# Ledger of designs, part 146: peptides against a protein of PDB entry 5EIB

Target 1, 366 residues: chain A of PDB entry 5EIB
Amino acid sequence: VDLEPGTMDSVRSGPFGQIFRPDNFVFGQSGAGNNWAKGHYTEGAELVDSVLDVVRKESESCDCLQGFQLTHSLGGGTGSGMGTLLISKIREEYPDRIMNTFSVMPSPKVSDTVVEPYNATLSVHQLVENTDETYCIDNEALYDICFRTLKLTTPTYGDLNHLVSATMSGVTTCLRFPGQLNADLRKLAVNMVPFPRLHFFMPGFAPLTSRGSQQYRALTVPELTQQMFDSKNMMAACDPRHGRYLTVAAIFRGRMSMKEVDEQMLNVQNKNSSYFVEWIPNNVKTAVCDIPPRGLKMSATFIGNSTAIQELFKRISEQFTAMFRRKAFLHWYTGEGMDEMEFTEAESNMNDLVSEYQQYQDATAD
Target 2, 366 residues: chain A of PDB entry 5EIB as posed
Amino acid sequence: VDLEPGTMDSVRSGPFGQIFRPDNFVFGQSGAGNNWAKGHYTEGAELVDSVLDVVRKESESCDCLQGFQLTHSLGGGTGSGMGTLLISKIREEYPDRIMNTFSVMPSPKVSDTVVEPYNATLSVHQLVENTDETYSIDNEALYDICFRTLKLTTPTYGDLNHLVSATMSGVTTCLRFPGQLNADLRKLAVNMVPFPRLHFFMPGFAPLTSRGSQQYRALTVPELTQQMFDSKNMMAACDPRHGRYLTVAAIFRGRMSMKEVDEQMLNVQNKNSSYFVEWIPNNVKTAVCDIPPRGLKMSATFIGNSTAIQELFKRISEQFTAMFRRKAFLHWYTGEGMDEMEFTEAESNMNDLVSEYQQYQDATAD

## One batch from the design tools (peptide; made by RFdiffusion4, then SolubleMPNN)

Design b2_p17_4_s4 (from b2_p17_4 with R3A A5E M10L)
Fold by OpenDDE base, seed 3:
Structure b2_p17_4_s4 (fold): chain B 366 residues (1-366), chain A 17 residues (1-17)
Amino acid sequence: as target 1 above (366 residues)
Amino acid sequence: SAAQERARALQAARRAA
C-alpha cells in the first residue's frame, strides 16, 4: 500500500515481487507530501476502503488468521497518516485479532523532513490505542549502528533497511518455524506485554560486525548473548541501562547447544539484574531455532520491553513541542481538516505513556 | 478516546462531503 505509485514498481521489480498478488498492490497518485493529515484524512481516506477490501479478501483466505502485521514509517505522511488510519479501521473490523507493527521512528540524522515530529507524535497517539505490539525501529539507532558498529562512513537507506530486514526476520522466526516459544502473535503479546499500553519493543540483532572485522570474529553463543544485550546494539535509540526491562525475549538461530544458551542467558540476566524489574517473575524468554538465517552460521534476535523506551518518546516530544509552540506548519494539517486539539491530545497521550513507563521503572516489589 | 471519536467524526464528515 502506498499513496505514491512508484513504490509499487520497486516492490514488483524486487527479488520477491512475484510472491505478491497484483491485485494486492493498492496505491494512490498524489502522495501525502509528508503530511500525516493527508495520509489520515484526505488522500489516505480516499484509498482506505480499497485497502480494506483487499484485507478482507486475504483474511477470508486464511486457515487461521492470527492478526495483522504492518510495516510503516512514522516520519512520512503515508506510513504515519494512512498507516494509522488503516490500523484503526482494521481494529474496528477485527477487534479480537492481534495488531502488530514495525514502526520506523524518524531521525534528523536520516531525514531533513521538518514535520516528522508532528507525524510521529500523531502516529504514536494512534499506536498506543490501536496496536497490541509495536517494534520501535529507530532511524537514529540504525544510523548509529551503521556508522559506529558497521563502520559505514556514509550510511544509506539500503544499509538501514538491511538492519530492518534482519530484525524483522529475527523477531518473526518463532512465527515461521514450528515448536518455538511465541509461536503465535497472541502468545508473544501475553509474554511481552504485561500492561496493555506498554507494548513498544526495543529490538536488537546479533551479530552486527563490520566488514573489516568479520574474519576475526568467532560466532559463539557468549558473543551473541553479550552483543544482543549491549546498549549499542539496540534498534531503538535508548539506553536500557537508563531503565528497566519489564520483559525480554531472545531468539537464537543456528546449530548451538541449548545448555550453552541457557547458561549464557542466565549469566547475562545475573550480570544485568539491576536493569530488570524484580516483580515480574520469569520475564526473560528464550527460543532456539536450528535453522540459521541466510549467510550466517548463527544469530540472536532481542526483543525488549524496557522503560528506557521513554527516551525515544521524550526525544520526539521535545521536537514536537519546539515546533508546536511556534505553530510551525500547522496550517498544512488544519487545512486538511485537523483540529489544533488533536495535536495537544496526541502530545498529552505520549507524555502520559512516558509517565507510565517511569512509574513502572520506579516500582519496587512490596 | 476523545481523540479517536473526533477522528471518526472528522472522517465521517469528510466521507459525507
Scores: peptide ipSAE 0.019, ipTM 0.622, DockQ to the pose 0.179; fails the geometry check
Fold by OpenDDE base, seed 4:
Structure b2_p17_4_s4 (fold): chain B 366 residues (1-366), chain A 17 residues (1-17)
Amino acid sequence: as target 1 above (366 residues)
Amino acid sequence: SAAQERARALQAARRAA
């Protein structure tokens, strides 16, 4: 789905374009112009019914519908505005199904789009209310990985998208292969989300490899385990040491000893015990899939529900506040039917979410 | 919401133009 045709043409002409039904390409002509309000209220609202018709048709064709998975950006107008409109409409029609998202967070290191903080804040407000689980894929973290870890002097969208693809492949491993932990979206939510509003995940991946880096890095289970818990391997720009893990899932892929995995996972928990809440029993889950990712002997994927995710929301809030105090570009949103009050409500709800994470960070077992 | 009603009104006006 897009509000511009060019993205659909790029997907259709790509190496995997034929795996999608032609009738499932729903697109507009005018685009969103990086405006959340165009995506949510005007251009997106004209297209949403056509998307919902396709969603209904595909849902009726499912033997067992678990829920929905949306991949979108929060910095643009289409992914943010129309994406959150779709989430709201699907939630209204399918209230008993899981809403899962891969939400790409904006960064000024990656994009010069000045209104990204508005689009992100307005989107987070919708995601807090209308999703069950959200993977926070942060362009800040992706850029920092490319620059600091992969030593890319000028990271490209191709480099960032390679990390996104590896992460998405990792976190969906348990859904794609039988007999795994969190084998369905509902089990994932039950294990990862102890409090309904606190459903934002910090994903991580090891080993980190650039697109076209054929360096076959043979990693060991200890090295994978240590890298997976390193803040430099997180796809959200948060330091886990500044918060506490509510829940963790670790997904190992490749031929390895389950015993060695369990020993290393116990060791990393014990070493980092101060960074876990003590009042959630059995809050770390581990899975091992014998099938490695393409081009790797082994990998580890991390899913963390951490109170440190508040650092991401604080960064967006600070950027939002710096623009909103100046009323910068507000007329672009109000001209599409928005009220200034919606900005204040979205900012308030995101600040409430930050306060909730802080409350559980400071909570003791007593 | 009042915003959604305004947005619908703006869409209706754009379709009539």
Scores: peptide ipSAE 0.020, ipTM 0.587, DockQ to the pose 0.202
Fold by OpenDDE base, seed 1:
Structure b2_p17_4_s4 (fold): chain B 366 residues (1-366), chain A 17 residues (1-17)
Amino acid sequence: as target 1 above (366 residues)
Amino acid sequence: SAAQERARALQAARRAA
């Protein structure tokens, strides 16, 4: 789905364009112009019914519909505005199904789009209320990984998207292969989301390998475990050491000893015990899938529900506040029918979310 | 919200144009 045809043409012409049904390509002509209000209230709302018709058709073809997965950006107008409109409409029609998102967070290091803080804040307001699970894929973290870890002098969208694809493949492993922990979206939510509003995940991946790096260093289980918990491997620009894990899932892929995995997972928890809440029992879950990722002998994928994720929301909030105080570009949104009140409500709800994370960070076992 | 009603009105006006 896009409000511009060019993105869809790129997908169709791509190596995987043939895996999608032609009738499932729904697109507009005018785009959103990086405006959330165009995505949510005007251009996107003209297209939303056509998307919902496709969603219904595909949902009816499912023997057992678990829920929905949306991949979108929060900095742009289409992914943010129309994406959150779609989430709302799907939630209204399928209230008993899981809403899962892969939400790409904007960064000034990656994009010069000045209005990204507005689009992100307005989107987060919708995601807090209408999603059950949100993987925070932060372009700032992706850029920093590419630059610092992968030693790419000028990271490209291709480099960032490689990390995104590895992460998405990792976190969906349990859904795609039988006999795993969190084998369905609902079980994932039960294990990962102890509090309904606190459903924003910090993903991580090991090994971090650039496209074209032939150095398939066969990492060991200890090395994978250590790298997976390293703050430098997080796909969200947060330091887990500045917060506490509410819940963690670790997904190992490849031929390895389950015993060795369990031993290393216990060791890493014990070494990092100060960074876990003590009042949530059995808050770390581990899965091992014998099927490695394409091109790797083994990998580990991390899913963290950490109170440190508030650093990401604080960054967005600070950028939002700096613009909103000046009413910068606000006329672009109000001209599409928005009120300044919707900005204030979105800012408030995101600040409430930050406060909730802080509350649970400071909570002790009574 | 009043904003959603305005947005719907703008959409209706654009569809009528």
Scores: peptide ipSAE 0.024, ipTM 0.638, DockQ to the pose 0.248; fails the geometry check
Fold by OpenDDE base, seed 5:
Structure b2_p17_4_s4 (fold): chain B 366 residues (1-366), chain A 17 residues (1-17)
Amino acid sequence: as target 1 above (366 residues)
Amino acid sequence: SAAQERARALQAARRAA
């Protein structure tokens, strides 16, 4: 789905363009112009019914519909505005199904789009209310991984999207291979989301290795375990050491010893015990799939529900507040039918979310 | 525009919910 036709042509002409049904390409003509309000209220609102018709048709063809997965950017107008409109409309029609998102967070290090803080804040407000699970994929963290860890001097969107694809493949492993932990979206939510509003995940992937170091690196369970818990491997620009894990899932892929995995997972928890809440018993879950990802002997994917995710929301909130106080570009949104009140409500709800994370960070066992 | 009227209707519906 896109508000621009050119993106659909790019997907269709791409290496995997033939995997999608032609009738499932829904697109507009005008685009969103990086404006959330165009995506949500005007251009997106004209297209949403056509998307819902496709969603209904595909849902009816499912033997057992678990839920929906959306991949979108929160910095743009289409992914943020129309994406959150679609989430809202799908939630209204399918209230008993899981809504899962891969939400790409904007960063000034990656994009010069000045209104990204508005688009992100307005989107987060919708995601808090209408999603059950959100993987926070932060362009700032992706850029830092590409530059610092992968030793790419000038990271491209292709380099960032490679990390996104690896992460998405990792977190969906249990959904794609039967008999795994969190084999369905609802079970994932039950294990990962102890409090309904606190459903924003910090993903991580291992191995991350520079091209120059690939030949010298042994892939071992201890090294994967150490790397996936390293703050530098988080796909969200947060330091887990500044918060506490509510829940964790680790997904190992490849031929390895379950005993060795369990030993290393216990070791990393014990070494980092101060960074876990003590009042949620058995809050770390581990899965092992014997099928490695393409091109690797083994990998580990990390999913963290951490109170440190508040660092990401604080960053966006600070940027939002600095623009909104000046009413900078606000007329672009109000001209599409938005009220200034919706900005204030979105800011308030995101600040409430930050406060909730802080409350549970400071909570002790009674 | 019809889009702006729909936007206002959606906004009114959200305020009423």
Scores: peptide ipSAE 0.021, ipTM 0.648, DockQ to the pose 0.609

Design b2_p17_5_s1 (from b2_p17_5, 12 letters changed)
Fold by OpenDDE base, seed 1:
Structure b2_p17_5_s1 (fold): chain B 366 residues (1-366), chain A 17 residues (1-17)
Amino acid sequence: as target 1 above (366 residues)
Amino acid sequence: MLKRPPKPKRKKLEFEK
């Protein structure tokens, strides 16, 4: 789905364009112009019914519909505005199904789009209410991984999208291979989301190695385990050491000893015990899949529900507030039928989410 | 800053000076 035809044509002409049904390409002509309100109330609202018809058709063809998975960006108008409209409409029609998202967080280091803080804040407001699981993929963290860890002097969208694709492949491993931990979206939610609003995940993937160092690095279970818990390996721009993990899932892939995995996972928890909440029993889950990812002997994928993710929301909130106090570009949103009150409500709900994470960070076992 | 591939010529939002 896109409000611009050119993105859809790029997917259709791409190496994987043939895996999608031609009738499942729903697109507009005008685009959202990086305006959330165009995505949500005007251009996106005109296209939403055509998307819902496709969603219904594909849902009816499922033997066992678990839920929905959306991949979108929060900085743009289509991914943010129309993406959150679709989430709302799908939630209304399928209230008993899991809503999962891969949400790409905007960063000024990556994009010059001045209104991204508005689009992100308005989107987070919708995601808090209408999603069950949201993987926070932060363009700032992806850029920093590419530059610092991968030693890419000039990171590209191709380099960032490679990290996104590796992460998406890792976190969906248990859904794609029978007999794994979190084999369905609902079990993942039960294991990862202790509080309904606190469903924003910090993803990570290992191994991440620069091309120059690949030949010198052994792929071992200890090295994968150490890397996936490293703050520099998080795909959300927050430091886990500034918060506490509510829950963690680790997904190992490849031929390895389950005993060695369990030993290394216990060792890393013990070393980092101060960064876990003590009042959630068995809050770390581990899965091992014998099937490695393409091109690797082994990998580990990390999913963290951490109170440190509030740093990401604080960054967006600070940028939002600095613009909103000046009413900068606000006429572009109000001209599409939005009220200034909706901005204030979205800011408030995101600040409430930050406060909720802080409350659970400071909570002790009684 | 990541150079986006040139989006087709969207009208420059003329930032009024």
Scores: peptide ipSAE 0.009, ipTM 0.427, DockQ to the pose 0.015
Fold by OpenDDE base, seed 4:
Formats: sequence, C-alpha cells, structure tokens
Structure b2_p17_5_s1 (fold): chain B 366 residues (1-366), chain A 17 residues (1-17)
Amino acid sequence: as target 1 above (366 residues)
Amino acid sequence: MLKRPPKPKRKKLEFEK
C-alpha cells in the first residue's frame, strides 16, 4: 500500500515483485506529502476502504488467521497517517486478532523532514491504543550502527533497510519455523507484554560487523550473546543500562549447542542482573533454530521490552514540543480536517506512557 | 497560493559506490 504509485512500481519491477498478487497493490496518486493528517483524514481515508477490501479477501483465504503485521514509517505521511488509520480500521473489524507492527522511528540524522516529530507523536498515540506488539526500528540507531559499527561513511536507505530486513527476519524466525518458542503472535504477546500499554520492543541483531572485519571474525555463541546485549547493537536508540528489562527474547539461528546458548544466556543475565526487574520471574526466553540466515553461519536476534524505550519517546517528545510551542506548520494539519487538540492529546498520551515506563522501572519486589 | 512548504527533502542517504 502507498499513496504514491512510484513505490509500488519499484516493488513490482523488483526481483520479488512477482511474489505479490497484482490485485494486492493498492495505491493513490497524490501522496501524503509527509503530512500525517493527509494520510489519516484525507488522501489515506479515500483509499482505506480499497485496502480493507483486500485485507478481508486475504483474511477469508486464511485457514487460521493469527493477526496482522504492518511495516510502516512514522516520519512520513503515508506510513504514519494512513498506516495508523489502517490499524484502527483493522482493529475495529478484527478485535480478537493480534496487531503487530514494525514501526520505523524518524531521526534528524536520516531525514530533513521538519514535521517528522508531529507525524511520529500522532502515530505513537494510535499505536499505544491499537497495537498489541510494536517493534521500534529507530532510524537514529540504524544510522549509528551503519556509521559507527559497520564503518559506512555515508549510510544509505539501502544500508538501513538491510538492517531492518535482517531484524525482521530474526524476530519472525519463531513464526516461520516449527518447534520454536513464541510460535504464534499471541504467545509472543503473552510472553513479552506484561502490561498492555507497554508493548514497544527494542530489537537487536548480531553479528554486526564491518566489511573489512567480516573475513577475520569467528562467529561464536559467546560473541553473539555479548553483542546481542550491547546497546550498540540495538535497533532502537536507547541504552538498556538506563532502564530495566521487563522481558527479553533471544533467538539464535544456526547449528550450535543449546547447552552453550543456555550457559551464555545465564551468564549475561547474571552480569546484567541490575538491568532486569526482579518481580517478573522467568522474564528471559531463549530459542534456537538450526536454520541460519542467508549468508551467515549463525546469528542472534534480540527482542527487549525495556523501560529504557522511554529515551526514544522522550527524544520525539522534545522535538515535538520545540515545534508545537511555535505552532510551526500546524495549518498544514488543521487544513486537512485535523483538530489542534489531537496534538495535545497525542503528546499527553506519549508522556503518560513515559511515566508508566518510569513507574515500572522504579518498582521493587515487596 | 498557499506556498506548499518545501516537501521535506528526505536526506538521500547516498551509498558511496
């Protein structure tokens, strides 16, 4: 789905374009112009019913519908505005299905789109209420990984998208291969989300290695485990040492010893015990899949539900507040039928979410 | 004519080839 045809043409002409049904390409002509309100109330609202018709048709063809997975950006107008409209409409029609998202968070390092903080804040407000699990894929973190870890002087959208694809492949491993932990979306939510609003995940991937170092690096279970828990390997720009893990899932891929994985996972938990809540028993889950990712002998994927995710929301909130106090560009949103009150409601709900994460961070076992 | 704010330019992340 897109409000611009050019993205769909690029997918259709691409090496995988034939995997998708032609009738499942739903697109507009005008685009959202990086305006959430165009995506949510105007251009996106005109297209949403045509998307829902396709969603219904594909849902009816499923023998067992678990739920929905949306991949979208929160900085744009289509992914943010139309994506959250679509989530709301799907939630209304399928209230008993899991809503999962891969939500790409905006960064000033990656985009010169001045209104991204508005689009992100308005989107987070919708995601808090209408999703069951959200992978926070932060363009800030992706850029920093590309620049600092991968040693790319000029990171591109292709480099960032490569990290996104590796992460998405990692977190979906348990859904795609039998006999794994979190084998369905509902079990993932039950294991990872102790409180309904606290469903924002910090994904991470290992190995992350620069091209010059790839030839010399042995991939070992200890190295994968250490990198997976390193803040520099997080796809969200948060330091887990500034918060506490509520829940963790680790997904190892490749031929390795389960015993060695369990030993290393126990060792990393014990070394980092101060960064876990003590009042959630058995809050770390580990899975091992014998099938490695393409081009690697082994990998580890991290899913963290951490109170440190509040750093991401605080960053967006600070950027939002700096613009909103000046009423900068508000007329572009209100001119599409949006109320100015929706900005203050979205800011308030995101700040309440930050306060809720802080409350559970400071909570002790009685 | 409401001057459309300049379409916020996506920073083209250029790959150095």
Scores: peptide ipSAE 0.024, ipTM 0.516, DockQ to the pose 0.022; fails the geometry check
Fold by OpenDDE base, seed 2:
Structure b2_p17_5_s1 (fold): chain B 366 residues (1-366), chain A 17 residues (1-17)
Amino acid sequence: as target 1 above (366 residues)
Amino acid sequence: MLKRPPKPKRKKLEFEK
């Protein structure tokens, strides 16, 4: 789905374009112009019914519909505005199905689009209410991984999207291969989301190695485990050491010892015990899939529900507030039928989410 | 018209075979 034809044409003409049904390419002509309100109330609202018709058709063809998986950006107008409209409409029609998102958070390091804080804040408000699980993929963290860890002097969207694709492949491993922990979206939500609003995940992927060091690095379970829990390896720009893990899932892939995985996962929990909440028993889940990713002998994918995710929301909120206090560009949103109150409500709900994460960070077992 | 982010030039990460 896109409000611009050129993105869809690029997917269709791409190396994987033929794996999708032609009729499942739904697109507009005008685009959202990086305006959430165009995505949500105007251009996106004109297209949403055509998307829902495709969603219905594909849902009816499923033997067992678990839920929906949306991949979108929160900085743009289409991914943010139309993406959240689509989430809302799917949630209304399928209230018993899991809504899962891969939500790409905007960063000034990656984009010069000044209104990204508005689009992100308005999107987060919708994601808090209408998703069951959201992978926070932060362009800032992706850029920093590309630059610092992968030693890419000039990171590209191709480099960033490669990290995204590796992460998406990792977190969906249990859904794609039989006999795994979290084998369905609902089990993942039950294991990862102890409180309904606190469904924002910090993902990570290992191994991440620079081309110059790859040939010297043995892929071992200890090294995967260590890298996966490293703050520099998080695909959300949050330091887990500034918060507490509510829940963690680790998905190992490749031929490895279950015993060694369990030992290393126990060791990393014990070393980092201060960064876990004590009042959620068995809050770390580990899965091992014998099937490695393509072009790796082994990998590990991290999913963290951490109170440190509030750092990401605080960053967006600070940027939002600095613009909104000046009413900067607000007329572009109000001109599409939005009220200034919707901005204030979205800011409030995101600040409430931050406060909820802080409350559970500070909570002790009685 | 809001400025689109500059499309960073595509590079592909290769995972080790």
Scores: peptide ipSAE 0.007, ipTM 0.407, DockQ to the pose 0.023; fails the geometry check
Fold by OpenDDE base, seed 5:
Structure b2_p17_5_s1 (fold): chain B 366 residues (1-366), chain A 17 residues (1-17)
Amino acid sequence: as target 1 above (366 residues)
Amino acid sequence: MLKRPPKPKRKKLEFEK
């Protein structure tokens, strides 16, 4: 789905364009112009019914519909505005199904789109209410991984999207291959989301290795485990040491000893025990899939529900507030039928979410 | 035709050609 036709042509002409049904390409002509209100109330609202018709058709073809997965950006107008409109409409029609998102957070390092803080804040407001699980894929963190860890001097969208793809492949491993941990979207939510509003995940992937170091790096269970819990490997620009893990899932892929995985996972929990909440028993879950990702002998994917995610929301909120106090560009949103009150409601709800994460960070076992 | 506000200059991350 897109409000711009050129993105669909790029997908269709791409190496995997033929895996999608032609009738499942729903697109507009006008685009959202990086305006959430165009995505949500005007251009996106004109297209949403055509998308819902495709969603219904594909849902009816499922033997057992678990839920929906949306991949979108929060900085753009289509992914943010139309993406959240779609989430709302799908939630209204399928209230018993899991809503899962891969939400790409905006960064000033990656984009010069001045209104991204508005689009992100308005999107987060919708995601808090209408999603069950949200993977926070932060362009800030992706850029920093590419530059610092992968040693890419000039990171490209190709480089960032490679990390996104690796992460998406990793977190969906248990859904696609035999396993007991998080084998369905509802079980993932039960294991990862102790509080309904606190459903924003910090993903991570290992191994991340620069091209120059690939030949010298052993892929071992200890190294994968250590790298997954490294703050520099988080795909959200938050330091887990500034918060506490509510829940963690680790997904190992490849031929390895389950005993060695369990030992290393116990060791890393014990070493980092101060960064876990003590009042959620058995809050770390581990899965092993014998099937490695293509081109690797083994990998590990991290999913963290951490109160440190508030650093990401604070960053967006600070940028939002600095623009909103000046009423900068508001006429572009209000001109699409949006009320200024929706900005203040979205800001308030995101600040409430930050306060909720802080409350659970400071909570002790009585 | 409502004049679309000028698209803010996206930093073109170089697309690998």
Scores: peptide ipSAE 0.024, ipTM 0.509, DockQ to the pose 0.022

